# Ledger of designs, part 217: peptides against a protein of PDB entry 5A53

Target 1, 230 residues: chain A of PDB entry 5A53
Amino acid sequence: LVENVKQALFIPGQSCNKNLHDIMVDLSALKKPDMKRFNRKNDIHPFEDMSPLEFFSEKNDCSLMVLMTSSKKRKNNMTFIRTFGYKIYDMIELMVADNFKLLSDFKKLTFTVGLKPMFTFQGAAFDTHPVYKQIKSLFLDFFRGESTDLQDVAGLQHVISMTIQGDFQDGEPLPNVLFRVYKLKSYKSDQGGKRLPRIELVEIGPRLDFKIGRIHTPSPDMVTEAHKKP

## One batch from the design tools (peptide; made by RFdiffusion4, then SolubleMPNN)

Design b2_p27_7_s4 (from b2_p27_7, 9 letters changed)
Fold by OpenDDE base, seed 5:
Structure b2_p27_7_s4 (fold): chain B 230 residues (1-230), chain A 27 residues (1-27)
Amino acid sequence: as target 1 above (230 residues)
Amino acid sequence: SALEEAVQKLYHKLANGEEPEEPELVK
């Protein structure tokens, strides 16, 4: 089953500001062509009432959503939402730190739309800690694109890197997740036909440091249904 | 860099037909 590429809907909340709008534009550019954006602000409070998001998921045929809000308590907040059968599966608040960089802050490189990114995750907690496992799952699901069986490495032009900012213990505040995007350059090594190509990475943006906020997790029943192979 | 080395290793795995760990895709 070639699973259809999941469509993303970017929603400016009522408190969406210029910085969040610019971040939304740049992050959504990585999801082209499988992305929709609302041009109007919507008053949505997903941790109070999820029904408007379920309605938007169904109406727009989008199983991925990002709500852009900002407050004194939750500045530059990107709420990532996934749906299953147009019902809320999970949600996570990721607040963008003020040190963010836009695509315009980097050297313009040729970007091919629709190419699959390579992912790298730095930090053991991405495999062990429930919150970081959810983040890993979310970003893989969000940006993986078309499930092509063709492992054509020639089609890998981008690297999405996610790094946990430092170590932490149980009961401590969860470290930020550092989101970075690189262009992959592959060079044939001149030294004999068997050498693996040399890889160089050039940062292309956006650069986002995510502070983790509130989380909604699916019910065990919904997890079971979402993982059922048809 | 450590990142370039990690990416290089992953690139080689993919080039050799090793499937990346499929995230459990929420269908």
Scores: peptide ipSAE 0.373, ipTM 0.836, DockQ to the pose 0.781
Fold by OpenDDE base, seed 4:
Structure b2_p27_7_s4 (fold): chain B 230 residues (1-230), chain A 27 residues (1-27)
Amino acid sequence: as target 1 above (230 residues)
Amino acid sequence: SALEEAVQKLYHKLANGEEPEEPELVK
């Protein structure tokens, strides 16, 4: 069964600023063609009332949503939302640090839109810590694209890299997650041996450092339903 | 770089028919 590619809806909140709008445009470009953007600001407070997001999920047939808001407490905040059956599954606030780079800050490289990226996760906590496990799951789900049975590695053009910024102990603030996007260049080694192709990475943007904010986790019942293989 | 080495290893795995890490939520 070719699973339907999850569609993403990008929603500017009332407090969406120019920087967040630009970030939204660039991040959403990586999700083309499986992306919608609202042109109007919407007054949504997902940690107070989730009902508007569930309504938008159903109305737009989008199981992925990103709400763009900014305040003094939560500057450049991207709330990532997943739905299951048009009900909120999980949410996480990821605040973009001021050192962000847009696609315009990088050398424009020609790339094919809609190709499945390779993912790399750097940091043990992506497999052990519940918040980073949620982030890993979210980004894998968000950018997975089409599941093609034939892994044509020749079609792999992009690498999404996520790195936990340093070590942390229990009770310490969670380190930022460094989001990076690279173009993959593979070179066939001309040497007639089974040499692994040489890989070169060129950063293409956007460059985002995410500060972790509030989270919403699914109920155990909803986890069970979402993991049921049909 | 360490990242390029990691990606190279991953690329080789994929080229050998290993499945990429998939999200837990399929639908």
Scores: peptide ipSAE 0.406, ipTM 0.869, DockQ to the pose 0.747
Fold by OpenDDE base, seed 3:
Structure b2_p27_7_s4 (fold): chain B 230 residues (1-230), chain A 27 residues (1-27)
Amino acid sequence: as target 1 above (230 residues)
Amino acid sequence: SALEEAVQKLYHKLANGEEPEEPELVK
């Protein structure tokens, strides 16, 4: 089944600042060619009224959206939104910590646009905890690109790594998620009769530490409809 | 590094034709 690549729309909110703009530019570069960006600020408050986002989803034919806002309570906030049938499926606020690094902070490497990334998730909670399961699902859905049946491991150029920052117990604040992007280098290793390729990772950016904010989850009915195979 | 080891394991699975358990993503 050739699934159509989901298109992403990046939206500057009214409170979008230079840092958020730079983060938006760099993160959206990883979604090329399947990305649109608005040049104008839009006054959108998705946890108060979702209707403007549903309108933008339909008008731009984008099932993925990222709203860039900043306030004293929610500094450097990236609200990730998914739609199904142009209706809000889920939302999550991910606030970027001040220690972020842009692509300009790393060695510029040539890369092919549109190659499928490899994903790595570090932390058991990505498979067990509802919030981290949603984050895992979101980032896989956001950056997976073309579903090629081609097991061509030679086409794997990027690694997106997500790490939960430490352990936590029930009732404790949820640890940050560390977002990292690497270029994958594979070398043929002739050591010991098993030709296991040696892997080297080079960080390429951006580097983002996400603090988890507010969440909207889909209705059970919408989950059922969204998982129906045509 | 632990990350490189994890990536190496995943790379070997993919190279051997093992489909990663992709969570059911919203279509």
Scores: peptide ipSAE 0.367, ipTM 0.845, DockQ to the pose 0.751
Fold by OpenDDE base, seed 2:
Structure b2_p27_7_s4 (fold): chain B 230 residues (1-230), chain A 27 residues (1-27)
Amino acid sequence: as target 1 above (230 residues)
Amino acid sequence: SALEEAVQKLYHKLANGEEPEEPELVK
């Protein structure tokens, strides 16, 4: 089954600033060609009323959305939304820390548009903690790209790395998630044996440290429906 | 680096025909 590549819609909120716009441009570049951006600001408050997002999901045929907002309480906030059947499945607020770096802060490296990234997740909580499991699921889903049957590993050009910033205990604030993007360089060693290619990583940006905010989780029924293989 | 080693391991798995981790959500 060739699963249709999920389309992403980037939405500037009313409080979207220049920094968020720049972040939006750079992050959305990784989702090309499967990305749309609104040029106009929209007054959307997804944790108060989800209906405008469901409308945009349906109207634009986008099951992935990112709302860009900023306030004193939620500075540089990227709300990631997924829909199933154009209904809200889940939402998560990820606030970008002020130490972010844009693509312009790195050496421009050419990458092929539309190639599936390799993902790496650092931190056991990505497999055990419900919030980090949701983040893992979200980013895997967001950047899945075209399911090519033949994983030509030679076609893997970039790595998205997500790291939980330190250890935490129950009841403590959830550590930030460090989002990093690398160009993958593979070197075949000319020595004729099955020598594993040497891998080198070059950071290409953007560099984003995500502070976790509010979360909306799907109903058990929606989970069951969304996991049904056709 | 530890990250390069992790990526190298993953690259080798993929090269050996292991399926990448897929999102649980199909649609």
Scores: peptide ipSAE 0.394, ipTM 0.868, DockQ to the pose 0.712

Design b2_p27_8_s1 (from b2_p27_8, 14 letters changed)
Fold by OpenDDE base, seed 5:
Structure b2_p27_8_s1 (fold): chain B 230 residues (1-230), chain A 27 residues (1-27)
Amino acid sequence: as target 1 above (230 residues)
Amino acid sequence: SAADQTRAAVQQMFENNNFEPEEVPLP
């Protein structure tokens, strides 16, 4: 089965600013060639009316969408949307903190476009907490498609790291998710007869700290239908 | 740090898979 690499559509909202545009450009560079971007701002309010996003999903054949908006309450907001059969499956607001770094803030390292990044998730909540499970699922779906086989490790140039910023209790505000991108350097270290590959990571950007906002979860029926399709 | 945790996780994945990284020449 050729895993149909999911196509992503990046949509500037009406309130999209320069910072969000720059973030969109840098984040979408990691999804090349499997991304589209709108050049025009679109007045979309996904938590009020989802129908425009369903229309764009179908029209552009994109099962992944990112809406770029900014307000006083939701500054630098990236709404990540997934569709199934061009219907909204799930949505999550991820607000980029002001401490973000662009690719231009790092030493330019050439990378091959189209190589699947390796993901690492740091924090037990990615496997236990519903919101962080959704984030993990979303980012895996967004950048990898399905699972990294051992063959994908041979071509591994990039590591995307997602870290939950600290511990939290039930009812507390959800900690930020630290998004980091590294270039992998492997060295053959001949230390003591075991050729253990020494891994070194070079941060290449973008650097994004995501504050979690509003969430839309799929209906049980949509979950069942999404799992039935091979 | 996030970088140290990531490096440790990647290192462990390489070790668990007995993966000898081919020297991907950095351009």
Scores: peptide ipSAE 0.340, ipTM 0.753, DockQ to the pose 0.229
Fold by OpenDDE base, seed 3:
Structure b2_p27_8_s1 (fold): chain B 230 residues (1-230), chain A 27 residues (1-27)
Amino acid sequence: as target 1 above (230 residues)
Amino acid sequence: SAADQTRAAVQQMFENNNFEPEEVPLP
C-alpha cells in the first residue's frame, strides 16, 4: 500500500516574526520529507478570505497548510488548514505560548528521517469534545498519515504527545494543548516472571503549549465526501 | 506531568498490544 502521505505547506504570514519562523522550521522538520516551506511572507487572512489558501493547496499539491502569523490578540498563531479536493475542509488557530522550546534547547539525538511517530492523546475531551476531536484528527493527519499498522511499532523511535492542560466544564475557556515530542527507549524488564516492557522517554523537542483560537468546521457535505473511501 | 502521563499511556499501549521491546542495551 503506497501510504498516501499528506503533504504540508508552511506559509509565513505578513506578521511572521523570528520566533514563529524558528517554530515553523522545527515543527516542519518533523514532517520531512513531506513538507514545503515558503521563504516569502504572504498577506493571508484565512478567516476573511480562504481563496489564497485554496490556490496554494492546488498549486503545491498540499492538503495540509500552516499559516504563521502574530498579532497582539493572536500572538505566535499557527493556523492549521486542511483541504479536500483543494477546497478548505477545516481550520484551527493554535497560538504558541511564550514558554516554547526549540530543538536547539534539547540534547541533539540522531533520528532516522521517515520513521512514523507513535501518538498519545491525554484527556477524555480528545474523544468527546468537538474541538479536541478536530485537534486529534488534524495532528494524526499531519504526522501519521492514514495507514498506521501497529506492526510498524518495532521502528517507533518517536512519540508525539498531546495533553489537555487540566479539566474544564462546558462554557469555560478551553485548556491549552501541550505538544511534546519524545524519543522512545524500550527495555526488556524481567520483573516477577512477567516480561513487562519498560519504557523510557527522552524529550527531544520542540515543546509547544497551544492556546486554541478560532475554528472553521467543514460542511456536513464535505464531511460525507471526505469519509467516502474510494 | 505531561511526560508522566505520556509514559503511562505508552506503557499501557505496549502492554495491551503484547509488544516485545527491542533490547536497548542498558548503559
Scores: peptide ipSAE 0.383, ipTM 0.772, DockQ to the pose 0.214
Fold by OpenDDE base, seed 2:
Structure b2_p27_8_s1 (fold): chain B 230 residues (1-230), chain A 27 residues (1-27)
Amino acid sequence: as target 1 above (230 residues)
Amino acid sequence: SAADQTRAAVQQMFENNNFEPEEVPLP
């Protein structure tokens, strides 16, 4: 089975600033080689008109897009878009909090380009709440691609961790999602028994706290079509 | 911390899969 790795397109919006550009560079580095970036700002308002994104999806053969915008109401906003058949499947706004850290803020660790990350999701809502389920699905699609065999765990050099920041009740504002990237270090214990490998994690960045914004959900028909295995 | 939770989750994944990680030599 040839893994159909989804290609990502990073689009600076008209309001893209230096911080968003730096975040875009660092986050997109984790998607190499399956990533394109526009160098020019594009005036796109995806919740007003989705047609420009569908056009870019088709022209660039990218089923994943990230629009970088910033406003007073939506500071450091990363709109994550997925397409199916070059039509908008879903969208979610994830606003990066001001406490972000870039790759330059961490010890430069060499990572091999093209290694699949291990994912960890912390918080029951990732399995139960529709918004967090969408976030989980999105990030798995974005960085994992299709089926990683458990055998790829041997080659896992890095872990992408997503944590829901605290508990919440129904009707409350959705807690932020803490995005963290770690280098995995495993140590064999010298003691000759079936001793479990000691796992150590070194944060490598970027560090992003995502505030959840607007969401577009797919139609039931698009959900059905997107889940049809060929 | 998020790091501690992540470490615990990864550790459990390794334990549950009887996965012997390849020694990544410390630099």
Scores: peptide ipSAE 0.365, ipTM 0.765, DockQ to the pose 0.233
Fold by OpenDDE base, seed 1:
Structure b2_p27_8_s1 (fold): chain B 230 residues (1-230), chain A 27 residues (1-27)
Amino acid sequence: as target 1 above (230 residues)
Amino acid sequence: SAADQTRAAVQQMFENNNFEPEEVPLP
């Protein structure tokens, strides 16, 4: 079964600025060809009313959405939304820190469009903490889809890395998630009579440090429905 | 660094899967 690759819709909010637009362009390039982008700003407040997002999900046949907004409280905010049956499943605000780098800030490397990236997650909280578990699930769902065939490893050109920025204790502010994209280079190295693959990573961008904002978690019923593979 | 951690993680994934890298000659 070729699992239907989830389609993403990128939505400029009313407060979308040039920086957010540029970030949107670069991040959405990683989702090609399975990406749609609105050219017009839309006045959407997902934590106040989710109905416009459900409408856009259905109308565009997109189960993934990214809303680009910016305010004094939530600067460079990317709201990631997932839908199931065109209903909101979950949402998370990820605010891009001002130290971001665009694809234009890196050496232009040719890459094949449509290759699935490898994901790496650094930090134990990605497996234990509910918010980081949701982030991990979201990004895997956004860029990989369900099928990682080992054959995709032979064609593996890109690594998406997500790193939790430092340790934290219960009740402390959640550390940022460092989003990085690398081109993978593999070399045969004869080190000590064992052919160990030598891996080199070349950062290709974008470089995004995500500050975690508001979160909407799915209802237990929606979790059960979404995990019921048809 | 995040890059070093990523490299180590990818390296381990390749080793664990007995993945033969494509021969890119060392520069």
Scores: peptide ipSAE 0.350, ipTM 0.760, DockQ to the pose 0.213

Design b2_p27_8_s2 (from b2_p27_8, 14 letters changed)
Fold by OpenDDE base, seed 4:
Structure b2_p27_8_s2 (fold): chain B 230 residues (1-230), chain A 27 residues (1-27)
Amino acid sequence: as target 1 above (230 residues)
Amino acid sequence: SSIEETKKAIQEMFKNNDFEPEEVPLP
C-alpha cells in the first residue's frame, strides 16, 4: 500500500507579513510537489472557528495546512493543522523566533526534489511528552513524502533535524524546538574494517527556532478512527 | 549545538543499522 502523500496548503492569514511570507515560501519548498499556497490573505482564527479550515481542507484536498499569522502576542506564528476526513484532527501554534534564516542566507545547494528526507529528533521528550510527541508526529507526517526507495542519490541525503532546546521539568515552560535542514555527506572510511562511515553535515536552510503556542488535541474517537488503517 | 547533536544521532542510527548510507568517495 503506497500511502498517498499528504498534500499541504499554506494559507497567509490577515496579519501575514513579509517575513512570514518569506518563511512560508522557503518551508513550502521542502514540501514540493505536494504543496499549494494561497496568494490572498484569509481572515482565519482557528482556535475560535475551525470551519473555514475544514472547508479549505475539503475544497483543496489537503490534509495538512499551515496558517501564517503575526501579532504582538504571537509573532511569526505558524499554525500547523492536520485534518482527518476533512475534519480538524489536531492543531499546534509554532512561533518562529526572530533569529530565523532563509534559504538565501545559505550557500545555494541544489535541493533535489523527490529525495525523502531523513529525520532526527533530539530530546527524550519527543518520545514521552504529549506535546513533543505531537510535534514529532506532525513533522514526520508533513515531510516524510512518498516511500520512494530513492533514499540515497549518490550518497547525498537531506536531514530534517528537530532539537529540543535544553532540558525542562514538569510545570516549566516548554523549550523551543530547533528546526534545521542539513545535507548529509557520507564518506567511505579509508581505514579498512567495520568502521562507520565518516559523515559531514552542511546546513542548507531554512533555520527556524519554534516557540510552542496553543495546541488542539484530537478527540479520542478521531484518534481511534485515524489509527484504523483502511 | 543542533548540528553536533544531529551528527551524533545519525552516527547512532548507522551504528544500530537503522540506516545504510550510500558512501561517497572522499574528495
Scores: peptide ipSAE 0.352, ipTM 0.735, DockQ to the pose 0.233
Fold by OpenDDE base, seed 1:
Structure b2_p27_8_s2 (fold): chain B 230 residues (1-230), chain A 27 residues (1-27)
Amino acid sequence: as target 1 above (230 residues)
Amino acid sequence: SSIEETKKAIQEMFKNNDFEPEEVPLP
């Protein structure tokens, strides 16, 4: 089943600044062609009223949204929203740390639009902790393109890597998620009679360290509906 | 480092012939 590639809508909030705009442009480039961007700022507060986002989801036929806002409390905040049936399924605030790097900060590598990225998740909490499970699910859902035939490993030119920044215990602040994008270079290497490809990674950007903010989890009913594969 | 961990993870995926992370079903 070619799952229909989910369309993303990038929305500049009223407080969207130049840095967030540049981050939005670079991150949304990874979602091409399955991406729309608003050029106008919109006054949206998703944790106060979700109705404007549901309206935009329906009007733009986008099940993925990213709201770009910045405040003193929530600097460089990217609110990632998923909808199901144009209703809010889940939301998460991911605040970009000031150490971010844009695509312009990296050597321009030929970026092929529409390549399905390979994903890697580093940290056990991506499989155990509910917040990191949501982040993993979100980013897979967000950047998973069309299923290219996996046999052409040569076609997997891009890697999206997400790493939890260190260990944490229950009740501690959740570590940042390190978002990295690499170009994969695979070389045939005969090591020890097993042809394991030698891998080289080249960072291509953007580089984003995400601080986790507020979360909206789906209702049990919406979970049940979303799990109903047709 | 994130790049080294990523490289290791990809090498393990290649070793296991598991190039697609399992479809994490929608939670």
Scores: peptide ipSAE 0.339, ipTM 0.706, DockQ to the pose 0.688
Fold by OpenDDE base, seed 5:
Structure b2_p27_8_s2 (fold): chain B 230 residues (1-230), chain A 27 residues (1-27)
Amino acid sequence: as target 1 above (230 residues)
Amino acid sequence: SSIEETKKAIQEMFKNNDFEPEEVPLP
């Protein structure tokens, strides 16, 4: 089944700054052609009123949204929103740390538009902890292109890597998620045995360290509806 | 490092036949 690729809408909030705009441009480049971007700032506070986001989801036919805001308490904040039936399914605040790198900071490797990224998740909490499970699900939904039944693995030149920054215990602040993008190079091993191909990774950007902020989780009813295959 | 962990994860996926990389010739 070719699942329809989820469309993303990038929304500059009223407090969107130059750094967030540049991050938005670079992150949205990874979602081309399945991306829309607003050019105007919008005064949206999703944890106070979600209605404007539901309106934008419906009017733009986008089930993925990213709101770009910045404040003293929530600097470089990317609120990731998913909708189901144009209603808010879940939300998560991911604040970009000041050590970020843009695509311009890396040697321009030819980014082929439309290449499906491979995903890697480093850290057991991505499979066990509710917040990191939501992050994993979100990023898979966000950057997973058309599911072709053909593992057309030949086209996988890019790797999106997400790493939990260190171990943590219950009640401790959640570690940052390290977002990295690599070009994969695989080399034929000359030695005539079934040796696994030698791989090399080249970072291509952007480089983002995400601090986890506020979360909105779906109702049990919405979870059940969203998992009903049509 | 994140790159080394990513490299290990990809190598493990190749062992499990979950992924067949496009074979680029050695430079």
Scores: peptide ipSAE 0.334, ipTM 0.727, DockQ to the pose 0.242
Fold by OpenDDE base, seed 2:
Structure b2_p27_8_s2 (fold): chain B 230 residues (1-230), chain A 27 residues (1-27)
Amino acid sequence: as target 1 above (230 residues)
Amino acid sequence: SSIEETKKAIQEMFKNNDFEPEEVPLP
């Protein structure tokens, strides 16, 4: 089953600032061509009323949304929303730390639009902890693009890396997630043996450290429906 | 570092034959 590429809608909230706009532009560039952006600010409070997001999901045919808001309490907040049947499936607030780097901060490597990223997730909690499992699922769903055959993995020039920033125990604040984008270079080892190719990574940006905020989890019924393969 | 951990993860994926990378010649 070739899953259709999910379309993303980037929405500036009323409190969207220049930094969030720049972050939005750079992050959305990784989702091209499967991305729309609103140019106007919208007064949306997704944890108070989800109805405007469901409306935008349906009207724009976007099952992925990112709301850009900023406040003193939630600075540089990217609310990631997924919908199923144009109904809210899940939401997560990811606040970008002030140490962010834009694509302009990196040497412009030719970014080929439409290259599928490889994903790497560093930290056991991505497989065990509900919040990090949701983040992993979200970013895979957001950036995976069309399911291509294994052959297109040969052309994987980009790596999206997500790392949990340090260890944590139960009841501790959840560590940040370090979002990094690398260009992968693989080199043939001239030695005619089955040597693993030498790899080099070059950071290409953006660089985002995500602080985890509020979360909305799907209902058990929606989970069951969303996992029904057609 | 995130880059080192990422590099390690990719190297492990290559070991598992999870994908064949496009091998570019050494410059």
Scores: peptide ipSAE 0.346, ipTM 0.724, DockQ to the pose 0.232

